# Designs tried in a protein design run: peptides against a protein of PDB entry 1LOE. Part 46

Target 1, 181 residues: chain A of PDB entry 1LOE
Amino acid sequence: TETTSFSITKFGPDQQNLIFQGDGYTTKERLTLTKAVRNTVGRALYSSPIHIWDSKTGNVANFVTSFTFVIDAPNSYNVADGFTFFIAPVDTKPQTGGGYLGVFNSKDYDKTSQTVAVEFDTFYNTAWDPSNGDRHIGIDVNSIKSINTKSWKLQNGKEANVVIAFNAATNVLTVSLTYPN
Target 2, 181 residues: chain A of PDB entry 1LOE as posed
Amino acid sequence: TETTSFSITKFGPDQQNLIFQGDGYTTKERLTLTKAVRNTVGRALYSSPIHIWDSKTGNVANFVTSFTFVIDAPNSYNVADGFTFFIAPVDTKPQTGGGYLGVFNSKDYDKTSQTVAVEFDTFYNTAWDPSNGDRHIGIDVNSIKSINTKSWALQNGKEANVVIAFNAATNVLTVSLTYPN

## One batch from the design tools (peptide; made by RFdiffusion4, then SolubleMPNN)

Design b2_p30_4_s1 (from b2_p30_4, 8 letters changed)
Fold by OpenDDE base, seed 3:
Structure b2_p30_4_s1 (fold): chain B 181 residues (1-181), chain A 30 residues (1-30)
Amino acid sequence: as target 1 above (181 residues)
Amino acid sequence: FPDYVRIGFSATTSDYPSEYSVLSVSFSSS
């Protein structure tokens, strides 16, 4: 597979290497997916398609991504749906189903979705989230119903540093999240 | 899984307001 690498340390008003969807936009050097308003969907995609699988050899690319995100909820006890880092077909479009984080459209496994996401879920959906009701990090493969989850304590308004690595040889996706301050 | 994909970020608000933002990102694949 081809090698792809990019880095964005400041998001400018004319960020040409991003495709904005829904209400996603840039402001104050940040990528703001949603403003603090209800019923909003916001997404942003890296504009260049990434070669992740070589159908002729069967080889799958390894990848590592790191990012810093912030969740600012006016009320720490009433936080919205959540945030995700995802990988999807090049023509992916925002989804509007409540609780599906703008990425999926069903809790049922759908291989045709061809979408993988790491969710930072801040709202408990009884129908598919872990029964303990904790905010959590989840690995989603073709469904909003995570194949694996881990409780996560949100620090409202604080910067969270995330590292996601995928090892093709072992088919293992690793996620780490830390609050440096 | 398709040969080529796009990566990105997504966030949604339903019943409650919340601002979701990304400050920086880096990615590498090989």
Scores: peptide ipSAE 0.816, ipTM 0.974, DockQ to the pose 0.915
Fold by OpenDDE base, seed 4:
Structure b2_p30_4_s1 (fold): chain B 181 residues (1-181), chain A 30 residues (1-30)
Amino acid sequence: as target 1 above (181 residues)
Amino acid sequence: FPDYVRIGFSATTSDYPSEYSVLSVSFSSS
């Protein structure tokens, strides 16, 4: 596969290497996926397609991504549905909102989705989330029902630093989240 | 799984309002 890399340290008002979907937009040098209003879906894609699998050789690319995100909930006890980093077909469009995070349409495994997501889930959905009700990080493969989860304590309004790495040789995806302050 | 993909971010609100934002991102694949 081809090597691809990019970095965006500040999001400008005319960020041409992003495809904005739903209510996603840039403001104050950040990518704002949703404003603090109800019933919204916001997404943004890096505009260039990424060669992740070589069907001729069977090789799968390794990747590493790091990002900083913030959740600003007016009420820390009542936080909206959640946030995801995802990988999807090039023509991906916003999917079901709410608890499906705009990325999936079912809790049942759907191979036609061809979508992998790391969710930072801030709302408990009884139908598929861990029964302890904790906010959590989840790895989602073709379903909103995570194949693996770990409890995560949200710090409302604070910057969270995330690193996601995939090792193709071991087929292991690692996720780390830290609050530096 | 497709040979080529796009990566991105998504966030949703429903009954409760919350602002979700990304401040920076880097990506590398090989």
Scores: peptide ipSAE 0.832, ipTM 0.977, DockQ to the pose 0.940
Fold by OpenDDE base, seed 5:
Structure b2_p30_4_s1 (fold): chain B 181 residues (1-181), chain A 30 residues (1-30)
Amino acid sequence: as target 1 above (181 residues)
Amino acid sequence: FPDYVRIGFSATTSDYPSEYSVLSVSFSSS
């Protein structure tokens, strides 16, 4: 597969290498996916397609991504639905909002979705989330119902540092989240 | 999965308001 790399340390008002979808936009040097209002979906895609699979050889690319995100909820006890990093077909558009995080349309496995997401889920949906009701990190493959989850303690208004790595040889995806300070 | 994909971020609100934002991102594939 081809190699691809990019880095954005500050998000400018004229960020030409992003495709903004829904209510996503840039402000104060940040990518703001949603404002603190109800019933919104915000997304942003890196504009260049990424070669992830070579159908002729069967080789799958490795990848590593790191990012810093912030959740600012007016009330720490009542936080909105959640945040995701996702990989999808090049023509991907916003999907179902709310608990589906704008990325999926079903809790049932749907291979036509062709979407993988790492969710940082801040709202408990009885129909598919872990029964303990904890906010959690989840790995989602073609479904909003995660194949694996881990409880996560949200620190409202604080910067979270995330690293996601995929090893094609072992077929293992790893996720780490830390709050500095 | 397709040969080529796009990567990105998504966030949603429904009953409760919250601001979700990304401050920086790096990506590498090989």
Scores: peptide ipSAE 0.830, ipTM 0.976, DockQ to the pose 0.937
Fold by OpenDDE base, seed 1:
Structure b2_p30_4_s1 (fold): chain B 181 residues (1-181), chain A 30 residues (1-30)
Amino acid sequence: as target 1 above (181 residues)
Amino acid sequence: FPDYVRIGFSATTSDYPSEYSVLSVSFSSS
């Protein structure tokens, strides 16, 4: 596969290497996916397609991504619905909102989705989320029902630093989240 | 899984809406 790299340290008003979907936009040098308004979906895609799978050789690319995100909730006890980093077909469009995080349409495994997401889920959906009701990080493959989860304590209004790495040789996806302050 | 993909971020709101934002991002694949 081909090598791809990019970095955005500040999001400008005319960020040409992003495709904005739904209510996603840039303001004050950050990417704002949603405002605190009910029933919205906001997404943004890196504009260049990424070669992740070589069907001729069977090789799968490794990748590493790091990002900083913030959740600003008017009420820390009720925060809906969540935030994701995702990988999807090049023509991907916003999917079901609410608990499906704008990325999936079903809790049932659907191979035609061809979508992988790391969710930072702030709202408990009884039908598919871990029964302890904790806010959590989840790895989602072709379904909103995570194949693996870990409890996470939201710090409202604080910057969260995330690193996601995929090792093709071991087929392991690693996620880390820290609050530096 | 397709040969080429796009990566991105998504967030949603419902009855308890909150503001979700990204401050910076870096990505590399090989």
Scores: peptide ipSAE 0.823, ipTM 0.975, DockQ to the pose 0.936

Design b2_p30_4_s2 (from b2_p30_4, 10 letters changed)
Fold by OpenDDE base, seed 4:
Structure b2_p30_4_s2 (fold): chain B 181 residues (1-181), chain A 30 residues (1-30)
Amino acid sequence: as target 1 above (181 residues)
Amino acid sequence: MPDYVRIGFSATTSDYPSEYRVTSFSFSSS
């Protein structure tokens, strides 16, 4: 597979390597997916397609991504639906909002979605989320219902450091989240 | 999955307001 590498440390007003969707935009050197208002969907895609699978050889790419994000809720007890890093077809468009995080349309497995997401889920949806009601990290494959989850304690208004790595040889996706001191 | 994909971020609000923002983003594949 082709190699791809990039690093964005500031999101400028003319960020040419991003495709903005829904209410996503840049401000104050940050990628703002949503403002603190109700009923919104915001997305942003890296503009260049990424070669993830070589259909000729069957090889799948390894990858590592790192990002920092902030969830800033006016009330720490009443936080909106959630945030995702996702991988999707090149022509992907915003999907169902709310608990579907703008990435999926069903809790049932839908292979036509061709979408993988790591969710940072801040709202409990009884129909598919872990029954303990915890905010959580989830790995979503073609469904908003995660194949694996782990409880996560949100620190409202603080930057979280995330690393997601995929090892093609083992077919294992790893996710780490830390709040630096 | 297709040979080529796009990667990115998504966030949603419904009943409650919240600002979701990304402040840095890096990626490497091989």
Scores: peptide ipSAE 0.831, ipTM 0.974, DockQ to the pose 0.941
Fold by OpenDDE base, seed 5:
Structure b2_p30_4_s2 (fold): chain B 181 residues (1-181), chain A 30 residues (1-30)
Amino acid sequence: as target 1 above (181 residues)
Amino acid sequence: MPDYVRIGFSATTSDYPSEYRVTSFSFSSS
């Protein structure tokens, strides 16, 4: 597959390599997906399509992504729906909001979605989330109902460092999240 | 999955307000 590499350490007002969707925008050198208001969806895509699968050879790309995110809720006990890193068709548009995180439309597996997401889920949806009610990291494949989850303790207002790696040979996706001190 | 994809971030609010921000982002595929 073709190789792609980029690094954005500051998000400028005219960040040309991002496609903004919904309420997503840049301010103060940060990508702000949502302001602290109700009923919003904000997304941003890297503008260049990424070659993940070579249908001619069958090769699947490895990838590593690193990012730092902040969830800043006015009330730490009542946090909005969540945040996600996702991989989708090139023409992807915002999907259902709220608990579907703007990325999916169903808890049922839908292969036509062709979307994989790593969710950082901060709101408990009884219909599909783990029954313990914990905020969690989830791996979502063509459904908002995660194929795997792990409880995660949100530190409101703090920067979280995330690394997501995919190994094509083993078909394993790994996710790490740390709060640096 | 299709041969080519786009990657990115999404965040949503509904009943409760929260600001979701990304402050750095890097990616490498091969």
Scores: peptide ipSAE 0.832, ipTM 0.974, DockQ to the pose 0.941
Fold by OpenDDE base, seed 1:
Structure b2_p30_4_s2 (fold): chain B 181 residues (1-181), chain A 30 residues (1-30)
Amino acid sequence: as target 1 above (181 residues)
Amino acid sequence: MPDYVRIGFSATTSDYPSEYRVTSFSFSSS
């Protein structure tokens, strides 16, 4: 597959290598997906398509992504709905809001979505989230119902460091999150 | 998966809204 590499250390007011969707925008050198207002969806896509699958050879690309994010909630006990890094078809548009995180439309597996997401889910949806009610990191494949989850403690207003790596040879997706201190 | 995809971020709010921000972003594929 083709190789792709980029790094964005600050987000400018006219960030040309991003496609903004919904209420997503840049301000103060950061990407703001949502403001603390009700019933919104905000997304941003890297503008260039990424070569993931080579249909001629059958090869699947490896990748590593690293990002920092902040969740800033007026009330740390009630934080909805969540944040996600996702991989989708090039023409992807915002999907269902709320607990579906703007990325999916169903808790049932739907291969037609062709979407993989790593969710940082701050709100418990009883219909599909882990029964312990914990905020969690989840790996979502064609469904908002994660195939795997791990409890995560949100530090409100603090910057989290995330690394997501995919190894095509082993078919393993690895997610790490830390709060530097 | 299609041969080509787009990657990015999404966040949503409902009845307990919060601000969701990304402050840096890097990616490498091979």
Scores: peptide ipSAE 0.822, ipTM 0.973, DockQ to the pose 0.935
Fold by OpenDDE base, seed 3:
Structure b2_p30_4_s2 (fold): chain B 181 residues (1-181), chain A 30 residues (1-30)
Amino acid sequence: as target 1 above (181 residues)
Amino acid sequence: MPDYVRIGFSATTSDYPSEYRVTSFSFSSS
């Protein structure tokens, strides 16, 4: 497969390698997916398509992504739906169904979605989230209903460092999250 | 699985306000 590498340490107003969707935008050198308002969807895509599968050979690409994110809720007890890193078809568009994080539109498995997400879920949805009600990291394959989850303690307003790695040989996706401070 | 995909971030707010922001982002595939 073709290789792709990039690093963005500051998000400028003229960020040419991002496609903004919904209310996503850049300000103060940050990518802001949503402002602190209700009923909002915000997304941003890396503009260049990523070659992840060679249909001729069957080879699947390995990848590693690292990012730093902040969830900043006015009230730490009442936090909005959540945040995802996701992989989707090139023509992916924002989804508006509540609780689906702007990525999915069903709790049922839908292979036609062709979408994988790592969710950082800060709101408990009884219909599909882990029954313990914890905020959690989830691996989502073609559904908002995660195939695997792990409880996670949000530090409101603090930067979280995330590393996501996919090993094609083992078909294993690993996620790490650390609050450095 | 498509040959080519796009990657990115998404966040939603419903009943509660919250600001979701990304301050750095790197990616490498091979």
Scores: peptide ipSAE 0.819, ipTM 0.973, DockQ to the pose 0.918

Design b2_p30_4_s3 (from b2_p30_4, 9 letters changed)
Fold by OpenDDE base, seed 1:
Structure b2_p30_4_s3 (fold): chain B 181 residues (1-181), chain A 30 residues (1-30)
Amino acid sequence: as target 1 above (181 residues)
Amino acid sequence: MPDYVRIGFSATTSDYPSEYRVLSFSFSSS
């Protein structure tokens, strides 16, 4: 597959290599997906398509992504709805809001979605989230109902460092999150 | 999955809205 590499260390007011969707925008050198306003969806896509699968050879790309995110909630006990890194068709548009995180429309597996997400889910939805009610990291494949989850403790207002790696040979997706401060 | 995809971030709010921000972003594929 074709190789791709980029690094964005700050987000400018006219960041040309991003496609902004919904309420997503840049300010103060950061990407703000949502403000603390009710019932919003904010997304941003890297503008260049990524070659992930070679249909002629069957080869699937390996990838590694790293990012730093912050959740700033007025009330640490009530934080809705969540944040995702996702992979989707090139013409992807915002999907259902709220608990669907703007990336899915169903808790049932839907192969036509062609979307994979790593969710950092801050709000418990009884219909599909882990029954313990914990905030969690989830791996979502064509559904908001994660195929795997792990409890995660939000540190409100603190920077979280995330690394997501996919190994095509083993078909394993690895997610790590740390709070260095 | 399609041969080509786009990658990015999404966040939503509802009854307990919060601000979701990304400060840096890097990616490599091979």
Scores: peptide ipSAE 0.822, ipTM 0.973, DockQ to the pose 0.932
Fold by OpenDDE base, seed 3:
Structure b2_p30_4_s3 (fold): chain B 181 residues (1-181), chain A 30 residues (1-30)
Amino acid sequence: as target 1 above (181 residues)
Amino acid sequence: MPDYVRIGFSATTSDYPSEYRVLSFSFSSS
């Protein structure tokens, strides 16, 4: 597979290597997916397609991604739906169904979605989220209903460092999240 | 799986306001 590597340490007002969707935008050198308002969807995609699978050879790419994010809710007890890093077809578009994080449109498995997401889910949806009601990290394959989850303590307004690694040989996706401060 | 994909971030707000921000982003595939 082709290799891709990039690093964005700050987000400029004319960030040419991003495609902004919904209400996503850049300000103060940061990517803001949503403002602190209700009923919004915001997304941003790296503009260049990523070669992830070679259909002729069957080879699947390894990848590592790292990012720092902040969730800033005016009220720590009432936080919005959540945030995802996702992988989708090149023509992916924002989805507007409530609770689907702008990525999916069903709790049912849909292989035609061809979408994988790591969710940082800050709102409990009784229809598909873990019954303990905890905020959680989830791995989503073609559905908002995660194939695996782990409880996570949100530190409102604090920077979280995330590393996501995929090993093609083992077919294992690893997620780590830390609050350095 | 498609041969080529796009990667990125998504966030939604429904009943409650929250700001979701990304401060840095790196990626490497091979």
Scores: peptide ipSAE 0.817, ipTM 0.973, DockQ to the pose 0.918
Fold by OpenDDE base, seed 5:
Structure b2_p30_4_s3 (fold): chain B 181 residues (1-181), chain A 30 residues (1-30)
Amino acid sequence: as target 1 above (181 residues)
Amino acid sequence: MPDYVRIGFSATTSDYPSEYRVLSFSFSSS
């Protein structure tokens, strides 16, 4: 597969290597996916398509991504709906909002979605989320219903550092989240 | 998955809206 590498340390007012969707935009050198306004979806995509699979050889790319995100909730007890890093077809558009995080349309497995997401889910949806009701990190493959989850304690307003790595040889996706401050 | 994909971020709000922000973003694939 082709090699792709980029690093965005701050988001400028005219960030040309991003495609903004929904309410996503840049301000104050940060990417703001949503404001604290009801019923919105905000997305941003790296503008260049990434070669992740070589259908001729069958090779799948390894990748590592790192990012820092902040959730700033007016009320720490109720925070909706969540945040995702996702991988999708090049023509991907915003999907269902709310608990579907703008990335999926169903809790049923849908191979036509061709979408993988790491969710940082702040709101409990009884229909598909882990029954303990904890905020959680989830791995989502073609469904909002995660194939695996781990409880996560949100620190409201704090910067979270995330590293996601995919090992193609083992087909294992690893996620780490830390609050350095 | 298709040969080529796009990667990015998404966030949503509903009854308890919050602000979701990304401060930095790096990626490497090979």
Scores: peptide ipSAE 0.823, ipTM 0.973, DockQ to the pose 0.932
Fold by OpenDDE base, seed 4:
Structure b2_p30_4_s3 (fold): chain B 181 residues (1-181), chain A 30 residues (1-30)
Amino acid sequence: as target 1 above (181 residues)
Amino acid sequence: MPDYVRIGFSATTSDYPSEYRVLSFSFSSS
């Protein structure tokens, strides 16, 4: 596969290497997926397609991504649906909102989705989320119902540093989240 | 998975308001 590498340390008002979808936009040098309003979907994609699979050789790319995000809820007890990093077909468009996080349309496995997401889920949806009701990190493959989850303590308004790595040889996706401050 | 993909972020609100922000973003694949 082709090698791709980029780093965005701040998001400008006219960030040319992003495709904004829904309510996503940039302000104050940050990517704002949603404002603190109800019933919104915001997405942003890196504009260049990434070669992840070599159909000729069958090789899958390794990758590492790092990002810093903030969830800022007016009320820490009542936080909106959630945030995801996702990998999808090049022509991906916003999907179902709310608990589907704008990325999926079903809790049933749908191979046609061709979408993998790491969710930082801040709202409990009884129909598919872990029964303990905890906010959680989840790995989603072609479904909003995670194949694996781990409870996560949200620090409202604080910067979280995330590293997601995929090892193609082992087929293992790792996710780490830290609050440095 | 398809040969080429796009990567990015998504966030949603419904009954409750919240602002979701990304401050930095890096990626490397090989």
Scores: peptide ipSAE 0.830, ipTM 0.974, DockQ to the pose 0.938

Design b2_p30_4_s4 (from b2_p30_4, 8 letters changed)
Fold by OpenDDE base, seed 1:
Structure b2_p30_4_s4 (fold): chain B 181 residues (1-181), chain A 30 residues (1-30)
Amino acid sequence: as target 1 above (181 residues)
Amino acid sequence: FPDYVRIGFSATTSDYPSEYSVLSFSFSSS
């Protein structure tokens, strides 16, 4: 597969290498996916397609991504709905909002979705989220119902540093989140 | 899975809306 590498250390008012969808935009050097207003979906895609699978050889790319995100909730006890890093077909468009995080349309496995997401889910949806009701990190493959989850304690207004790595040889996706302090 | 993909971020609100933002973003594939 081809190699791809980029780094965005701050987001400018005219960020040419992003495709903005829904209510996503840049302000104050941040990528703001949503404001604290009801019933919105905001997305942003890196503009260049990424070669992830070589259909001729069957090889799958390894990748590492790092990002820093912030959740600013007016009320720390009720924070909806969540945030995702996702991988999708090049022509991907916003999907169902709310608990589907703008990335999926069903809790049932749908291979035609061709979408993988790492969710940082702040709101409990009884129909598919872990029964303990905890805010959590989830790995989602073609469904909003995660194949694996881990409880995560939100620190409202604080910067969260995330590293996501995929090892093609082992087929393992690793997610780490830290709050520096 | 397609040969080429796009990567990015998504966030949603419903009731109890919050602001979700990204401050930095890097990626490397090989």
Scores: peptide ipSAE 0.828, ipTM 0.976, DockQ to the pose 0.933
Fold by OpenDDE base, seed 4:
Structure b2_p30_4_s4 (fold): chain B 181 residues (1-181), chain A 30 residues (1-30)
Amino acid sequence: as target 1 above (181 residues)
Amino acid sequence: FPDYVRIGFSATTSDYPSEYSVLSFSFSSS
């Protein structure tokens, strides 16, 4: 596969290498997916398509992504639905909002979605989330119902550093999250 | 799964307000 690499250390007011969808925009050098208002969906895509699968050879690309995100909830006990890093078809558009995080439309496996997401889920949806009700990190493949989850303690207003790595040889996706401060 | 994809971020609010922001973003594939 073709190699792709980029690094955005801050987000400018006219970030040309992003496609903004829904209410996503940049402000104060951040990519702001949602403002602290209700009933919103915000997304942003890196503008260049990424070659991750070679159908001719069957080769799958390895990848590593790193990002820092912040969740600012006015009330730590009532946090909105969640945040995701996702991989989707090039023409992807915002999907169902709320608990579907703007990336999925079903809790049932839907191969036509062709979407993989790492969710940082901050709201408990009884229909599909882990029964313990914990905020959690989840790996979602063609469904909002995660194939794997891990409890995560949200630190409201703090920067979280995330590294997501995919090893094609082992077919293992690794997610790490740390709060350095 | 498609040969070419786009990657990015998404966040949603419904009954409760919250600001979701990304401060930095890097990616490498090979």
Scores: peptide ipSAE 0.836, ipTM 0.977, DockQ to the pose 0.942
Fold by OpenDDE base, seed 5:
Structure b2_p30_4_s4 (fold): chain B 181 residues (1-181), chain A 30 residues (1-30)
Amino acid sequence: as target 1 above (181 residues)
Amino acid sequence: FPDYVRIGFSATTSDYPSEYSVLSFSFSSS
């Protein structure tokens, strides 16, 4: 597969390598997916398509991504739906909002979505989330119902550093989240 | 899964307001 590499340390007012969808935009050097208002969906995609699978050889690319995100909720007890890093078809558009995080449309496995997401879920949806009600990190494959989850304690207003790595040889996706301060 | 994909971020709010933002983003594939 082709190799791709990029690094964005600050988001400018006219970030040419991003495609903004919904209410996503840049301000104060940050990519702001949603403002602190109700009923919104905000997304942003890296503009260049990424070669992830070589259909001729069957080889799948390895990848590593790192990012820092912040959740600022007016009330730490009542936080909005959630945040995700996702991989989807090049022509992907915003999907169902709310608990579906703007990435999926069903809790049932739908191979036609061709979407994989790592969710940082901050709202408990009884219909598909872990019964313990904890905020969590989840791996979603063609469904909002995660194939695997891990409880996570949100630190409102603090920077969270995330690293997601995929090893094609072992078919293992690794996710790590830390609060340095 | 398609040969080519796009990667990115998404966040949503419904009954409760919350600001979701990204400060930095890097990626590498091989």
Scores: peptide ipSAE 0.836, ipTM 0.977, DockQ to the pose 0.936
Fold by OpenDDE base, seed 3:
Structure b2_p30_4_s4 (fold): chain B 181 residues (1-181), chain A 30 residues (1-30)
Amino acid sequence: as target 1 above (181 residues)
Amino acid sequence: FPDYVRIGFSATTSDYPSEYSVLSFSFSSS
């Protein structure tokens, strides 16, 4: 597969290598997916398509992504739906179903979505989230119902450092999250 | 899976307000 590499250390007002969707925008050198208001969806895509799979050879790309995110909820006990890093078809569009994080449109498995997401889920949805009610990291394949989850303690307003790595040989996706401070 | 994909971030608010922001973002595939 083709190789792709980029690094964005700050987000400018004219960030040409991003496609903004919904209410996503840049301000104060950061990518703001949503403001602290209700009933919004915000997304941003890296503008260049990424070669992940070679259908002729069957080869699948390895990848590593790293990002720092902040969740800032006015009330730490009442946090909105959540945040995802996702991989989707090039023509992916925001989804508006409640609780689907702007990425999916059903709790049912839908292979046609061709979408994988790592969710940082800050709201408990009884219908599909782990029954313990914990905020969690989840791996979502073609459904908002995660194939695997791990409890995660949100530190409201703090920077979280995330590394997501995919090993094509083992078909394993790893996720790490740390709060450096 | 398609040969080519796009990657990115998404966040939603429903019943509660919350600001979701990304401060830095890097990616490498091979």
Scores: peptide ipSAE 0.823, ipTM 0.975, DockQ to the pose 0.919

